# Ledger of designs, part 62: peptides against a protein of PDB entry 5EFW

Target 1, 141 residues: chain A of PDB entry 5EFW
Amino acid sequence: TTLERIEKNFVITDPRLPDNPIIFASDSFLQLTEYSREEILGRNARFLQGPETDRATVRKIRDAIDNQTEVTVQLINYTKSGKKFWNLFHLQPMRDQKGDVQYFIGVQLDGTEHVRDAAEREGVMLIKKTAENIDEAAKEL

## One batch from the design tools (peptide; made by RFdiffusion4, then SolubleMPNN)

Design b1_p18_1_s3 (from b1_p18_1, 8 letters changed)
Fold by OpenDDE base, seed 2:
Formats: sequence, C-alpha cells, structure tokens
Structure b1_p18_1_s3 (fold): chain B 141 residues (1-141), chain A 18 residues (1-18)
Amino acid sequence: as target 1 above (141 residues)
Amino acid sequence: MEEIKKRIEEFLKKIKEL
C-alpha cells in the first residue's frame, strides 16, 4: 500500500487482540530493524528490546497502552542482528468517531546517541506530526 | 493467528485508498 511506503519508521498495533500485536509496518521500519514483514506481523513490538533497554521506560509505554494515552520516550532498541540504536519513540491511540481506541500508532526516530534539548524537541515534533498524519490519513478512508 | 490475520485484512481494507 502507499502507507507502507511512507518514508518514516512506524507500526500500527491492535490493542483489541491479545498482547497488542503489530498489524502493520512501514518499509522503513523493516529496514531499520532488519526484520521481514512476515517476522513482525502478529508479534508484540517487545522483540526490539534487549539487555540495555531501560525497564522503567518500557513500563511507561505499557502504562500508556493500559491507560489508552499517548507517550513519548527514548530507549535503547536492537535490530535483528543485535545492533543497538536510540529510539525516540512516540505512541498514540487511533480512535474512532465515538472515541474508542481501535489501534495504536508507534513512530520511531533512530539515532546513534541519546538526543537532548533542541534536538530532542525537534525529533519529538517530527514523530508526533508523523503519527498525526497517519491518524488523519486513516480517518479519511 | 487467524484472528490477527483478519484484523490485518480489516486494517488493509480501511487504508486501501492510501
């Protein structure tokens, strides 16, 4: 689909299914993470976590899912080959016209280092805008 | 797996014009 070809790292997950599995992934996300689409679809995104992934940050993501809220965090993730990267991650619910959560949008901005201050604010603005664009595009259909 | 497949298909149908 054209959505898969958006030049941003993102996934769509379905919280109405057990363990909130990935149901959609962009081509860029597959390239970043070094997984095939078949290896990812139907799985919880926790396969990106590893030894140096901060568990308190992971808990913030889990709390946002459970509370059906948005969250923005920065955490260590791992590619299939075990390469570490800093993931500036934004998660937000995709709601229907009644306000019920149907999906989550997860957007990833990768980097070699933890970003701070102006660079972090810029990255946060970018990934939030990307998530909003995906949400709006999905609502127009 | 079957339910996941159905939900993937549902989402893909929703975004078919994107």
Scores: peptide ipSAE 0.304, ipTM 0.823, DockQ to the pose 0.654
Fold by OpenDDE base, seed 5:
Structure b1_p18_1_s3 (fold): chain B 141 residues (1-141), chain A 18 residues (1-18)
Amino acid sequence: as target 1 above (141 residues)
Amino acid sequence: MEEIKKRIEEFLKKIKEL
């Protein structure tokens, strides 16, 4: 099924609520980030940012939300314990049948290193396909 | 996988109702 092909690390956010809070987080996302579901729900995903997170990359994410567009970036994120990881991140709007943005889908691919070249291209294809699978699954219900 | 799938389905149903 479409749902069986969804990768593990994702969130859904609600841009219609103040500060675009997380309204759903996958179990794998919780495991990756070391947070409980209760610690995450209702919060903006910026709690993953830290000292070495590139502010220009964060601005690209913010601009994509504001402009209701997709974005793919790679940035340093931090777990609850302060462990750094490279997040290959894809964000895209989930639209209703009228084309209006209802939610955003955020997909994370974690790594110990900044991925380049073929590995980056493969990771980008993977996280984009995951986001599409989530969007399709939502439309099938 | 099956439990995660169930949780996603339940959430997506909730989304559809909103």
Scores: peptide ipSAE 0.231, ipTM 0.770, DockQ to the pose 0.082
Fold by OpenDDE base, seed 4:
Structure b1_p18_1_s3 (fold): chain B 141 residues (1-141), chain A 18 residues (1-18)
Amino acid sequence: as target 1 above (141 residues)
Amino acid sequence: MEEIKKRIEEFLKKIKEL
């Protein structure tokens, strides 16, 4: 499929299913996280969290899902092998023509280090633009 | 954009068949 080959780290989740599971993941996301597609499809993305993941940041993500809003955060995530990385993460709802939430788009910046200042701003712009591009592409279907 | 669209279509089609 062509969507999986987009050279951006992203997932699509379905909040209408129990526990908002991942229904789609890019190849880049699989490479970043060291999981197979089979290992992650149908699961909530919380498997990326670990001991050093800030729980207040996780709550912001949960609150955004519950409130059907967008959020942008940085948090520690873990690969399958247990490697820590800083995830500059953007989440936004994908809405239908009626305004009802159909999916969430989650975009992850490639980065092993916490990004600050200009690099953070650039990263935020990039992941937001990526999410919008995915949303537009999905709405045209 | 077309490539993304095609794959989302394939994906949405696959989900509807699930």
Scores: peptide ipSAE 0.201, ipTM 0.736, DockQ to the pose 0.074; fails the geometry check
Fold by OpenDDE base, seed 3:
Structure b1_p18_1_s3 (fold): chain B 141 residues (1-141), chain A 18 residues (1-18)
Amino acid sequence: as target 1 above (141 residues)
Amino acid sequence: MEEIKKRIEEFLKKIKEL
């Protein structure tokens, strides 16, 4: 689709299904993570976690899902081949016209290091703006 | 699997890409 070809790393998940599975992924996300679309659709995104993924950071993501809120964190993720990367991750709910949560938007910015200060602020602005653009595109159609 | 497929189709329909 046109949405899949957006040159940003993102997924859409459905919290109304058991275990909040991925229902949509960008081509860039598949390239980053080294998975096929068939391997990830219908799965919870926790397959990106591994031995060095901070459990307290994972709990922050889980709490945001359960509370239907947005969150921004940095965590270690793993590709299919086992390569580690730092994921600057933003998650936010996509709401309908009544204000009910329909989906979650997850946006990933990858790097070789944990980013701080100005670089972190710039990355956060980028992934938040990307999530808002996806949300608006889905509302206007 | 069938329920997930339906939800994907519903989302794609919402974005007018079916």
Scores: peptide ipSAE 0.308, ipTM 0.827, DockQ to the pose 0.541

Design b1_p18_1_s4 (from b1_p18_1, 8 letters changed)
Fold by OpenDDE base, seed 5:
Structure b1_p18_1_s4 (fold): chain B 141 residues (1-141), chain A 18 residues (1-18)
Amino acid sequence: as target 1 above (141 residues)
Amino acid sequence: DKEIKERIEEFLKKIKEL
């Protein structure tokens, strides 16, 4: 099974290009967001943001990119049709053997409600583990 | 964008067997 067909919502972005564009997306991500692959490749993932997206949370994501660190947040995102969903989002750098950042892995867990407490902890563990699995898979080649 | 296309292709080559 190809990486695109992994049944998780994720993207790979390239911080070495201007504005850290998406260079890879899973089929599940496309289904979630209602965009085609051609519509999103080469674009920054901010097209998922909208009026009710918390700008302070977005700044945390930006800061993580700039500082080459991981971050986990929950924020309102929008599908192409304008449907809102709560995105439990994890972002982490994909580093080469020298430790240099080459890509970022973004993993999305969608929900109709803001998750709290045990459900949030479970979701965080899931998306972090997913990101690690993707990182490991990509490094094997 | 030529550079984006090249980087996409580079990544696809990296993961070709995944």
Scores: peptide ipSAE 0.362, ipTM 0.847, DockQ to the pose 0.635
Fold by OpenDDE base, seed 2:
Structure b1_p18_1_s4 (fold): chain B 141 residues (1-141), chain A 18 residues (1-18)
Amino acid sequence: as target 1 above (141 residues)
Amino acid sequence: DKEIKERIEEFLKKIKEL
């Protein structure tokens, strides 16, 4: 699998750098969030958060990073223009052959509404599969 | 993906040079 085949919203971050900045963003992610690549690279993804973003959910993300684990949450994010969207978000570490975390993969599935039940399960399955595909495609990094 | 890898590498190099 190649990364160019993954037409999904995703970023790669580097937890080995201060504040775990985005080091890669897909074109779809840029389109979704309405930011340019230059506006995003080198920044922590928290710029997507806003007034209605649940802080407890954000803490779950932070905990997952600190613990070097995966997490799946749904939270309000904001585009550059201030448009709110529900982000079904999956984060997982990208590990080297030694098992050490090198990067994080963040995958976003956007929607106008909070998804539940079967729709949520389907979305979770999709974004997790996407993250795995990215992990496999980027394993040579 | 070669292009994506290159972009990531370019960014990482940029960060290291700062």
Scores: peptide ipSAE 0.272, ipTM 0.780, DockQ to the pose 0.119
Fold by OpenDDE base, seed 4:
Structure b1_p18_1_s4 (fold): chain B 141 residues (1-141), chain A 18 residues (1-18)
Amino acid sequence: as target 1 above (141 residues)
Amino acid sequence: DKEIKERIEEFLKKIKEL
């Protein structure tokens, strides 16, 4: 199997490149967002945002990147066809042994509806665990 | 997961060569 076939919605971005572009996307992410791999590689993930995306939540994501920290948020995103979905999103830096940020890992919940309470907590645990699994796999290099 | 690790390793190696 290939890395893209991991059955989780995730991207890897490179903050060392201009505008922190996506350098990898899973097949599941492409299916969720309705974009091809060619359409998204090399682009900043902001193309998922639209009119009803909360700007304050977007700022939290931006601040986390700028500060090289992790963040977990839930926000409205849009597919290529313009379909709205709720994205429970976790972003965290991938650091080398010296602590320098090499990449960011972004994980999206599989569900497209707004989640609350126990479902939200479970989703957060899942996407965080997924990000950690990817990070651990990369750090062991 | 061993398979995930291997795939990521290959990917990261490829990315470094770009």
Scores: peptide ipSAE 0.261, ipTM 0.759, DockQ to the pose 0.068
Fold by OpenDDE base, seed 3:
Structure b1_p18_1_s4 (fold): chain B 141 residues (1-141), chain A 18 residues (1-18)
Amino acid sequence: as target 1 above (141 residues)
Amino acid sequence: DKEIKERIEEFLKKIKEL
């Protein structure tokens, strides 16, 4: 089996390359966003943003990258065909055994609405656990 | 998840070999 076939929406990016490009995407992510793998590899994930994407929320993501920290937000994203969806998004650094940031893990949970309260808490728990599972697997190498 | 772990290991091994 390959990493791409994991049934979760996620990407891995490389902050050591110019503009922190996507270096890996799951099949589920491609299905959600309607892009092919060849269309997104090597690109910054900002292609998911559009007219109604909140600029302040995008700045929170940018700050987390620059400060090498994790962040969890909800923002409007767009598929290749221009369909809007609410993305409950979690981003965290993947560190090596020395503590240096090597990659970022981005996990997406799509929805038709901005989720609140219990639904939000459940979604956050899910995407954080997914990111931790990926990170833990990487640390053992 | 054991399957996720194995897949990540394969991916990272591939990266190191490049």
Scores: peptide ipSAE 0.263, ipTM 0.759, DockQ to the pose 0.066

Design b1_p18_2_s1 (from b1_p18_2, 8 letters changed)
Fold by OpenDDE base, seed 5:
Structure b1_p18_2_s1 (fold): chain B 141 residues (1-141), chain A 18 residues (1-18)
Amino acid sequence: as target 1 above (141 residues)
Amino acid sequence: SEEVKEKAKELYKKFLEH
């Protein structure tokens, strides 16, 4: 579909299902993480975490989901083969016409290094804009 | 959970149908 072929790293999750599983993943996300779509669907995205993933940052993500809010963080993630990458990650709820949360959009900007200052600001703007575009596209489905 | 996986797959297919 048009949605899955958006050339950005993103997933859609369903907080109404147990453990907020991934229900949609872009081709780019699969390429980045080295997982197949079959391996991803139905799983919580925490499989990207590993030994060097900051637990406090992970808690911020969990809190955002629980509170149905957006969050932007940068954390270490791991591919299937165990490769580390810095993930500038943005999560936001997808809401229906009544304003109720239906899904979450997670957007990942990968990098070999932790980004700061202007580079981080630019990345944040990019992933937030991407999330909005995905939200708009997904609402048409 | 296999049940969750199946449900996720169903939802994925719904997205594909639109």
Scores: peptide ipSAE 0.512, ipTM 0.920, DockQ to the pose 0.761
Fold by OpenDDE base, seed 3:
Structure b1_p18_2_s1 (fold): chain B 141 residues (1-141), chain A 18 residues (1-18)
Amino acid sequence: as target 1 above (141 residues)
Amino acid sequence: SEEVKEKAKELYKKFLEH
């Protein structure tokens, strides 16, 4: 469908299921992480974490999910083959007409380095805009 | 769990049907 073929790295998760599993992944996300769709559906996205992933940053993500808020962070992630990459990551809730959280949208911007200043601001604007586009597209389904 | 995986696959298919 048009949603999975959006040329951005993203997933949709369901916090109403045990351990907030991935229920949708874009083709670009699968290419980035080197996993098949069958390998990631039904799993929590923590499989992307590894030895050099900062635990304090991971706690910020967990707090945002628990509080049903959005968060933007940079953290080390790993592909299936073990390759490290910097992930500029944005997470936000998808709410229904009553304001209740139905899903979470996660958008990933990959890079070889931790970005700062103008480059970081540009990346943040990009992934937030992407998340809003996904939210709008998914609500029309 | 296998149950959660099956539920996730069902939800994925629903997204594809629209």
Scores: peptide ipSAE 0.551, ipTM 0.930, DockQ to the pose 0.712
Fold by OpenDDE base, seed 1:
Structure b1_p18_2_s1 (fold): chain B 141 residues (1-141), chain A 18 residues (1-18)
Amino acid sequence: as target 1 above (141 residues)
Amino acid sequence: SEEVKEKAKELYKKFLEH
């Protein structure tokens, strides 16, 4: 479909289901993380975390979900094979016409290094724009 | 759980149908 073939790393999760599981993943996300779609659907995205993932950063993500707000952070994630990557991650709620949260959109920009300054600003703009595009596309379905 | 996985798969298919 048009949505799954968007050439960006993203997932859609459902906070109305137990443990906010992934209900949609782009082809790019699967390629990045080295998981199959069957392996990740129905699971919480925390399987990407590992030993060097900063727990305080993870708490920021959890707080944003609980408060139904957006958040942008950088954290270490791991592929299925155990390869580390820096994830510039943006999460935001997808709301219905009544304003109720239906889903969360998570967008990942992968890199070998933690990004700062101009590179970080550019990355943030990119992943936020991507999230908005996904939101618009998903609402038209 | 398996139930959640099945529900997720169902929702995924709904997204694909549009």
Scores: peptide ipSAE 0.572, ipTM 0.933, DockQ to the pose 0.768
Fold by OpenDDE base, seed 4:
Structure b1_p18_2_s1 (fold): chain B 141 residues (1-141), chain A 18 residues (1-18)
Amino acid sequence: as target 1 above (141 residues)
Amino acid sequence: SEEVKEKAKELYKKFLEH
């Protein structure tokens, strides 16, 4: 569909289901992470984490989910083959007209290197804008 | 669980249908 073919790395998760599983993933996300769609649907996105993933950063993500807030972090993730990459990650809730959280949108920066300073700021702006675009697109479905 | 996976797949399909 149009949504899954958006050339950005993103997933949509459903916090109303057990363990906030992925219910949608872009083609780009699958390419980045080296997983098939069938492998990830219904799973929590934590499978991207590994030995060098900072636990404190992960806790920030968990807290954002629990508190139904947005968060932007940079953390080590792993592809299916075990390749490490730096993930500039933005997560935000998708709310209905009543303000209730229906889904979460998770956006991953395309780059695999740790970014700092201007590059990080640019990346943050990009993934936040992407999340807003996805929110808008998804609500139209 | 398998049930969650199936439900997720159903939701995925709903996204695709729109």
Scores: peptide ipSAE 0.509, ipTM 0.918, DockQ to the pose 0.772

Design b1_p18_2_s2 (from b1_p18_2, 9 letters changed)
Fold by OpenDDE base, seed 4:
Structure b1_p18_2_s2 (fold): chain B 141 residues (1-141), chain A 18 residues (1-18)
Amino acid sequence: as target 1 above (141 residues)
Amino acid sequence: SEEVKKKAEEIYEKFLKH
């Protein structure tokens, strides 16, 4: 579909289902992470975490989910083959017209390196804008 | 679980239909 072919790394998760599983993933995300769509649908996105993933950062993500808020963090993630990459990650809730959370949108920066300063700020702006675009696109479906 | 996976896939398919 048009949504899955958006050339950005993103997933949509459903917090109303057990363990907030992925219910949608872009082609780019699959390419980045080296997983198939069948491998990830229905799973919590934590499979991207590994030994060097900062647990405190992960807790920030969990807290955002629990509190139904947005969060932006940078953390180590792993591809299916075990390749490490720095993930500048933004998560935000997708709300219905009543304001209730229906989904979460998770956006991953394309780059695999840790970013700082201006590059980080630029990346944050990009992934936030991407999330807004996805929110708009998904709501039109 | 398999049930959750199935449900997730169903939701995914709904997205694809639009």
Scores: peptide ipSAE 0.626, ipTM 0.941, DockQ to the pose 0.736
Fold by OpenDDE base, seed 2:
Structure b1_p18_2_s2 (fold): chain B 141 residues (1-141), chain A 18 residues (1-18)
Amino acid sequence: as target 1 above (141 residues)
Amino acid sequence: SEEVKKKAEEIYEKFLKH
Protein backbone atom coordinates (compact mmCIF):
# COMPACT_ATOMS: atom_id res chain seq x y z
CA THR B 1 0.00 0.00 0.00
CA THR B 2 0.99 3.61 -0.48
CA LEU B 3 -0.59 4.71 2.79
CA GLU B 4 2.52 4.22 4.88
CA ARG B 5 4.58 6.09 2.32
CA ILE B 6 2.52 9.26 2.44
CA GLU B 7 5.11 11.90 3.19
CA LYS B 8 3.43 13.12 6.35
CA ASN B 9 3.88 12.22 9.98
CA PHE B 10 0.87 10.26 11.08
CA VAL B 11 -0.41 7.26 12.96
CA ILE B 12 -3.68 5.42 13.07
CA THR B 13 -4.87 4.03 16.39
CA ASP B 14 -7.59 1.58 17.29
CA PRO B 15 -9.74 2.64 20.23
CA ARG B 16 -11.47 -0.72 20.18
CA LEU B 17 -8.28 -2.38 21.38
CA PRO B 18 -6.91 -2.02 24.91
CA ASP B 19 -5.32 1.39 25.52
CA ASN B 20 -5.99 2.67 21.97
CA PRO B 21 -2.79 1.31 20.43
CA ILE B 22 -1.09 2.38 17.24
CA ILE B 23 -2.04 0.05 14.41
CA PHE B 24 -0.45 2.03 11.58
CA ALA B 25 2.43 4.48 11.24
CA SER B 26 3.84 6.33 8.27
CA ASP B 27 7.49 6.05 7.31
CA SER B 28 7.85 9.74 8.04
CA PHE B 29 6.56 9.25 11.56
CA LEU B 30 9.09 6.52 12.17
CA GLN B 31 11.85 8.73 10.86
CA LEU B 32 10.74 11.63 13.03
CA THR B 33 10.42 9.65 16.22
CA GLU B 34 13.37 7.32 15.59
CA TYR B 35 11.34 4.20 16.32
CA SER B 36 10.89 1.13 14.20
CA ARG B 37 7.45 0.03 13.17
CA GLU B 38 7.84 -3.10 15.27
CA GLU B 39 8.59 -1.00 18.33
CA ILE B 40 5.42 1.05 18.14
CA LEU B 41 2.68 -1.17 16.75
CA GLY B 42 0.40 -2.19 19.56
CA ARG B 43 1.53 0.63 21.84
CA ASN B 44 -0.25 3.73 23.00
CA ALA B 45 1.36 6.85 21.55
CA ARG B 46 2.13 8.19 25.03
CA PHE B 47 5.70 6.93 24.64
CA LEU B 48 6.32 10.21 22.82
CA GLN B 49 5.70 12.13 26.03
CA GLY B 50 8.38 13.15 28.47
CA PRO B 51 9.30 15.44 31.35
CA GLU B 52 8.43 18.69 29.64
CA THR B 53 5.24 17.47 28.01
CA ASP B 54 2.40 19.57 29.36
CA ARG B 55 0.00 17.36 31.27
CA ALA B 56 -2.96 19.64 30.67
CA THR B 57 -2.41 19.35 26.94
CA VAL B 58 -2.21 15.58 27.24
CA ARG B 59 -5.51 15.65 29.08
CA LYS B 60 -7.07 17.50 26.16
CA ILE B 61 -5.99 14.68 23.90
CA ARG B 62 -7.38 12.09 26.27
CA ASP B 63 -10.66 13.95 26.53
CA ALA B 64 -10.98 14.09 22.76
CA ILE B 65 -10.45 10.35 22.53
CA ASP B 66 -12.94 9.66 25.29
CA ASN B 67 -15.49 11.98 23.72
CA GLN B 68 -14.72 10.75 20.21
CA THR B 69 -14.00 14.25 18.98
CA GLU B 70 -11.17 15.98 17.20
CA VAL B 71 -8.54 18.13 18.87
CA THR B 72 -5.57 20.21 17.81
CA VAL B 73 -2.81 21.05 20.26
CA GLN B 74 0.90 21.76 20.50
CA LEU B 75 2.99 19.73 22.89
CA ILE B 76 6.54 18.68 23.54
CA ASN B 77 7.32 15.20 22.32
CA TYR B 78 10.49 13.17 22.48
CA THR B 79 12.24 10.94 20.00
CA LYS B 80 13.62 7.57 20.98
CA SER B 81 17.00 9.19 21.60
CA GLY B 82 15.42 11.79 23.84
CA LYS B 83 15.40 14.69 21.41
CA LYS B 84 12.65 17.18 22.11
CA PHE B 85 10.46 18.62 19.42
CA TRP B 86 7.34 20.71 19.32
CA ASN B 87 4.49 18.68 17.95
CA LEU B 88 1.61 20.51 16.37
CA PHE B 89 -0.75 17.61 16.72
CA HIS B 90 -4.16 16.96 15.27
CA LEU B 91 -6.32 14.02 16.20
CA GLN B 92 -9.67 13.08 14.72
CA PRO B 93 -11.88 10.02 14.63
CA MET B 94 -12.23 7.89 11.55
CA ARG B 95 -15.87 6.93 11.34
CA ASP B 96 -17.63 4.27 9.33
CA GLN B 97 -20.74 4.78 7.24
CA LYS B 98 -22.88 4.38 10.33
CA GLY B 99 -20.96 7.11 12.11
CA ASP B 100 -19.25 4.76 14.54
CA VAL B 101 -15.63 5.44 15.39
CA GLN B 102 -13.37 2.80 13.92
CA TYR B 103 -9.98 4.45 14.35
CA PHE B 104 -8.28 7.68 15.28
CA ILE B 105 -5.96 9.53 12.96
CA GLY B 106 -3.10 11.42 14.56
CA VAL B 107 -1.07 13.85 12.47
CA GLN B 108 2.14 15.45 13.69
CA LEU B 109 3.80 18.57 12.38
CA ASP B 110 7.20 18.77 14.02
CA GLY B 111 9.18 21.89 14.74
CA THR B 112 12.04 23.20 16.78
CA GLU B 113 9.86 25.82 18.39
CA HIS B 114 6.32 26.52 19.37
CA VAL B 115 4.47 28.16 16.49
CA ARG B 116 2.09 31.07 16.88
CA ASP B 117 -0.26 33.27 14.95
CA ALA B 118 -0.21 32.86 11.19
CA ALA B 119 2.34 30.06 11.29
CA GLU B 120 0.18 28.12 13.70
CA ARG B 121 -2.95 28.67 11.63
CA GLU B 122 -1.13 27.51 8.54
CA GLY B 123 0.12 24.43 10.32
CA VAL B 124 -3.31 23.63 11.67
CA MET B 125 -4.84 23.86 8.24
CA LEU B 126 -2.13 21.60 6.89
CA ILE B 127 -2.44 18.85 9.48
CA LYS B 128 -6.23 18.93 9.34
CA LYS B 129 -6.15 18.58 5.59
CA THR B 130 -3.63 15.79 5.95
CA ALA B 131 -5.91 13.99 8.36
CA GLU B 132 -8.79 14.24 5.92
CA ASN B 133 -6.62 12.89 3.14
CA ILE B 134 -5.57 9.97 5.30
CA ASP B 135 -9.17 9.32 6.25
CA GLU B 136 -10.17 9.16 2.61
CA ALA B 137 -7.19 7.04 1.64
CA ALA B 138 -7.71 4.58 4.47
CA LYS B 139 -11.40 4.18 3.70
CA GLU B 140 -10.58 3.31 0.12
CA LEU B 141 -8.50 0.34 1.19
CA SER A 1 0.70 -6.57 25.97
CA GLU A 2 1.98 -9.04 23.46
CA GLU A 3 -1.54 -10.02 22.56
CA VAL A 4 -2.47 -6.44 21.76
CA LYS A 5 0.72 -6.07 19.80
CA LYS A 6 -0.08 -9.12 17.73
CA LYS A 7 -3.58 -7.90 17.07
CA ALA A 8 -2.29 -4.49 16.07
CA GLU A 9 0.18 -6.10 13.72
CA GLU A 10 -2.58 -8.15 12.16
CA ILE A 11 -4.60 -5.03 11.53
CA TYR A 12 -1.55 -3.31 10.12
CA GLU A 13 -1.00 -6.17 7.70
CA LYS A 14 -4.59 -5.96 6.56
CA PHE A 15 -4.06 -2.33 5.68
CA LEU A 16 -1.01 -3.25 3.66
CA LYS A 17 -2.81 -5.88 1.65
CA HIS A 18 -5.11 -3.33 0.10
Scores: peptide ipSAE 0.632, ipTM 0.943, DockQ to the pose 0.715
Fold by OpenDDE base, seed 3:
Structure b1_p18_2_s2 (fold): chain B 141 residues (1-141), chain A 18 residues (1-18)
Amino acid sequence: as target 1 above (141 residues)
Amino acid sequence: SEEVKKKAEEIYEKFLKH
């Protein structure tokens, strides 16, 4: 499918189901996080959070979902084996022809450090462009 | 829940068929 051809770290979630569960995960995302597809489908993405994940940043993500808006943040995430990584994360709603939210698209750019300045701007442009590509591909289904 | 998991898997399969 067109979605499968997007070789980036991303998930699609369904806010119309209980607790906004993951309904699609890219192969790259599974490789990054060390989970199988069977382990993550139907679950909320909060399993990536851990002891050093900033709670204020998590609240920004929750607010964006509740308000049906987009958000871009950097936060500490954890793999299944417990490895920490910095996640430059972008979230945006996928809307139908009436403007109603159908899904959320989450894109992850992993790194060993918190990025700033030019590196951050470049990363933000990349993950936002990826999100738009996913949105376009998903709407053609 | 198992019900939500089943529903999510069904939606996933629909995406793969297109």
Scores: peptide ipSAE 0.636, ipTM 0.946, DockQ to the pose 0.770
Fold by OpenDDE base, seed 1:
Structure b1_p18_2_s2 (fold): chain B 141 residues (1-141), chain A 18 residues (1-18)
Amino acid sequence: as target 1 above (141 residues)
Amino acid sequence: SEEVKKKAEEIYEKFLKH
């Protein structure tokens, strides 16, 4: 579909299901993380976390989900083979016409290093814009 | 769980139909 072929790393999760599982993943996300679609659908995205993933940052993500707000953070994630990468991650709710949260959109910008200053600002703008595009595309389905 | 996985796959398929 048009949605899955968007050349960005993203997932859509369903907070109405137990443990907010992934219900959609882009082809790019699968390539990045080295997982198949079958392996990740129905699972919470925490499988990307590992030993060096900052727990305080993870708590910020959890708080945003619980409060139904957006959040942008950087955290260490791991591919299926165990390769580490820095994930500039943006999460935001997708709301229906009544304003109720239906899904969350998670966008990942991968890198070998933690980004700062101008590079971080550019990355944040990119992933936020991507999230908005996904929101619009998904609502038209 | 397997049930959640099946539900997620169902939702995924719905997205693909559009």
Scores: peptide ipSAE 0.633, ipTM 0.943, DockQ to the pose 0.746

Design b1_p18_2_s3 (from b1_p18_2, 8 letters changed)
Fold by OpenDDE base, seed 3:
Structure b1_p18_2_s3 (fold): chain B 141 residues (1-141), chain A 18 residues (1-18)
Amino acid sequence: as target 1 above (141 residues)
Amino acid sequence: SEEVKKKALELDKKFREA
């Protein structure tokens, strides 16, 4: 499908289901996080968080979900094996034709360090564009 | 929840087969 062809790290979650679970994950996301599709479908994405994940940043994500808005942050995430990575993360709602939120799109750009300045700006542009591509692709299904 | 997982699997299949 068109979604499967997007070779980026992303998930789609369903806020209409209990605890806003992941209902789609890209192959790249599975490779990045070292989880199988069976392990993550139906789960909230918080399993990527760990001891060094900044709680204030997590709260920003939660607020965006609750308010049905988009947010872009950087936070520490963990793979299944426990490897830390900096996640430049963008979240935005996917709305239907009536404007109601149906899903959330989460895009992850992984890195070994916190990105800043021009590198951060470039990363933000990339993940936002990716999110828009996912939104368009999903609406065609 | 098994029910949520089942629904998630269904939606995943939908997105992959459409």
Scores: peptide ipSAE 0.747, ipTM 0.968, DockQ to the pose 0.858
Fold by OpenDDE base, seed 5:
Structure b1_p18_2_s3 (fold): chain B 141 residues (1-141), chain A 18 residues (1-18)
Amino acid sequence: as target 1 above (141 residues)
Amino acid sequence: SEEVKKKALELDKKFREA
């Protein structure tokens, strides 16, 4: 499908199911996080968080979901093997023609370092553009 | 939840087959 051909790190979650589980994950996301598709589908994405993940940042994500808004943050995530990485993360709702939220799109830009200044701006533009591409592709399905 | 997992798998398949 057009969706699965998007070569970026992303997931789609379903807030209409218990605990807003992942219902789609890109191959790149699986590679990044070192999880199989079977291990993550049906689960909330919080399994990527760990000891050094900033709780205030996590709350921003939670608030965005609860309020059905978008958010962009940087946070420490962990792979299955326990490897830490900085995640420039963008989340936005996917709405139907009536404007109702159907899903959330989460896009991850991974890095070994926290990005700032021009690098951060570039990354933000990239992941936001990616989210729009995913939104467009998913709506065609 | 097994039920949620089942539903998630179905949705994943739907997105991939379209």
Scores: peptide ipSAE 0.747, ipTM 0.968, DockQ to the pose 0.878
Fold by OpenDDE base, seed 4:
Structure b1_p18_2_s3 (fold): chain B 141 residues (1-141), chain A 18 residues (1-18)
Amino acid sequence: as target 1 above (141 residues)
Amino acid sequence: SEEVKKKALELDKKFREA
């Protein structure tokens, strides 16, 4: 499918199911996080968080979900093996023709280091554009 | 939940096969 061909780190979650679980994950995302598809489908993405994940940043994500809005943050995440990485993360709702939220799209920047200034701005533009591409592709399915 | 996981797997297949 067009979604499967998008070679970026992303997930799609379903807020209409209990605890907003992951219902689609790109191959790149699985490789980045070191999880299998079977291990993460049906689960909330909070399993990526750990001791050094900033709780205020997590709250921003939670608020965006609750308010059905987009958010862009950078936070510490952990792979299955416990490896820490900086995740420049963008989340936005995927709406139907009526304007109702069907899913959320979450995009993660490639890389494991904290980005700043121009590099961060460039990364934000990239992951936002990726999210829009995913949204358009998903709507065509 | 096993039911949620089952539903997620179904949706995953739909997105991949469409």
Scores: peptide ipSAE 0.749, ipTM 0.968, DockQ to the pose 0.861; fails the geometry check
Fold by OpenDDE base, seed 1:
Structure b1_p18_2_s3 (fold): chain B 141 residues (1-141), chain A 18 residues (1-18)
Amino acid sequence: as target 1 above (141 residues)
Amino acid sequence: SEEVKKKALELDKKFREA
């Protein structure tokens, strides 16, 4: 499908289900995080967090979900094997024709280092564009 | 829960096969 062919790290979550679980994960995301699709579908994405994940950053994500707004942050995430990576993360709501939130789109740009300045700006543009592509593709289904 | 997981699997299939 058009959505499946987007070769980026992303998930779709459903805030209308308990605890806003992941309901779609790209193959690239599974490879990055080292989880199987069965292991993560139906779960909240917080399983990627660990000891060095900044709690204030996590709160920004939670606030965005609660307020149904977009957010872009960088945070430490962990693979299934416990490997740390810096996640440049963008989240935005997917709305229907009435403007009601149906899903959230989460896009991840992974790296071994925290990115700043020009590299961060470029990464942000990339993941935001990816999110828009996902939004368009999903709405056409 | 198992029910949520089941629903998530269904939605994943929908998005993947549409």
Scores: peptide ipSAE 0.750, ipTM 0.968, DockQ to the pose 0.873

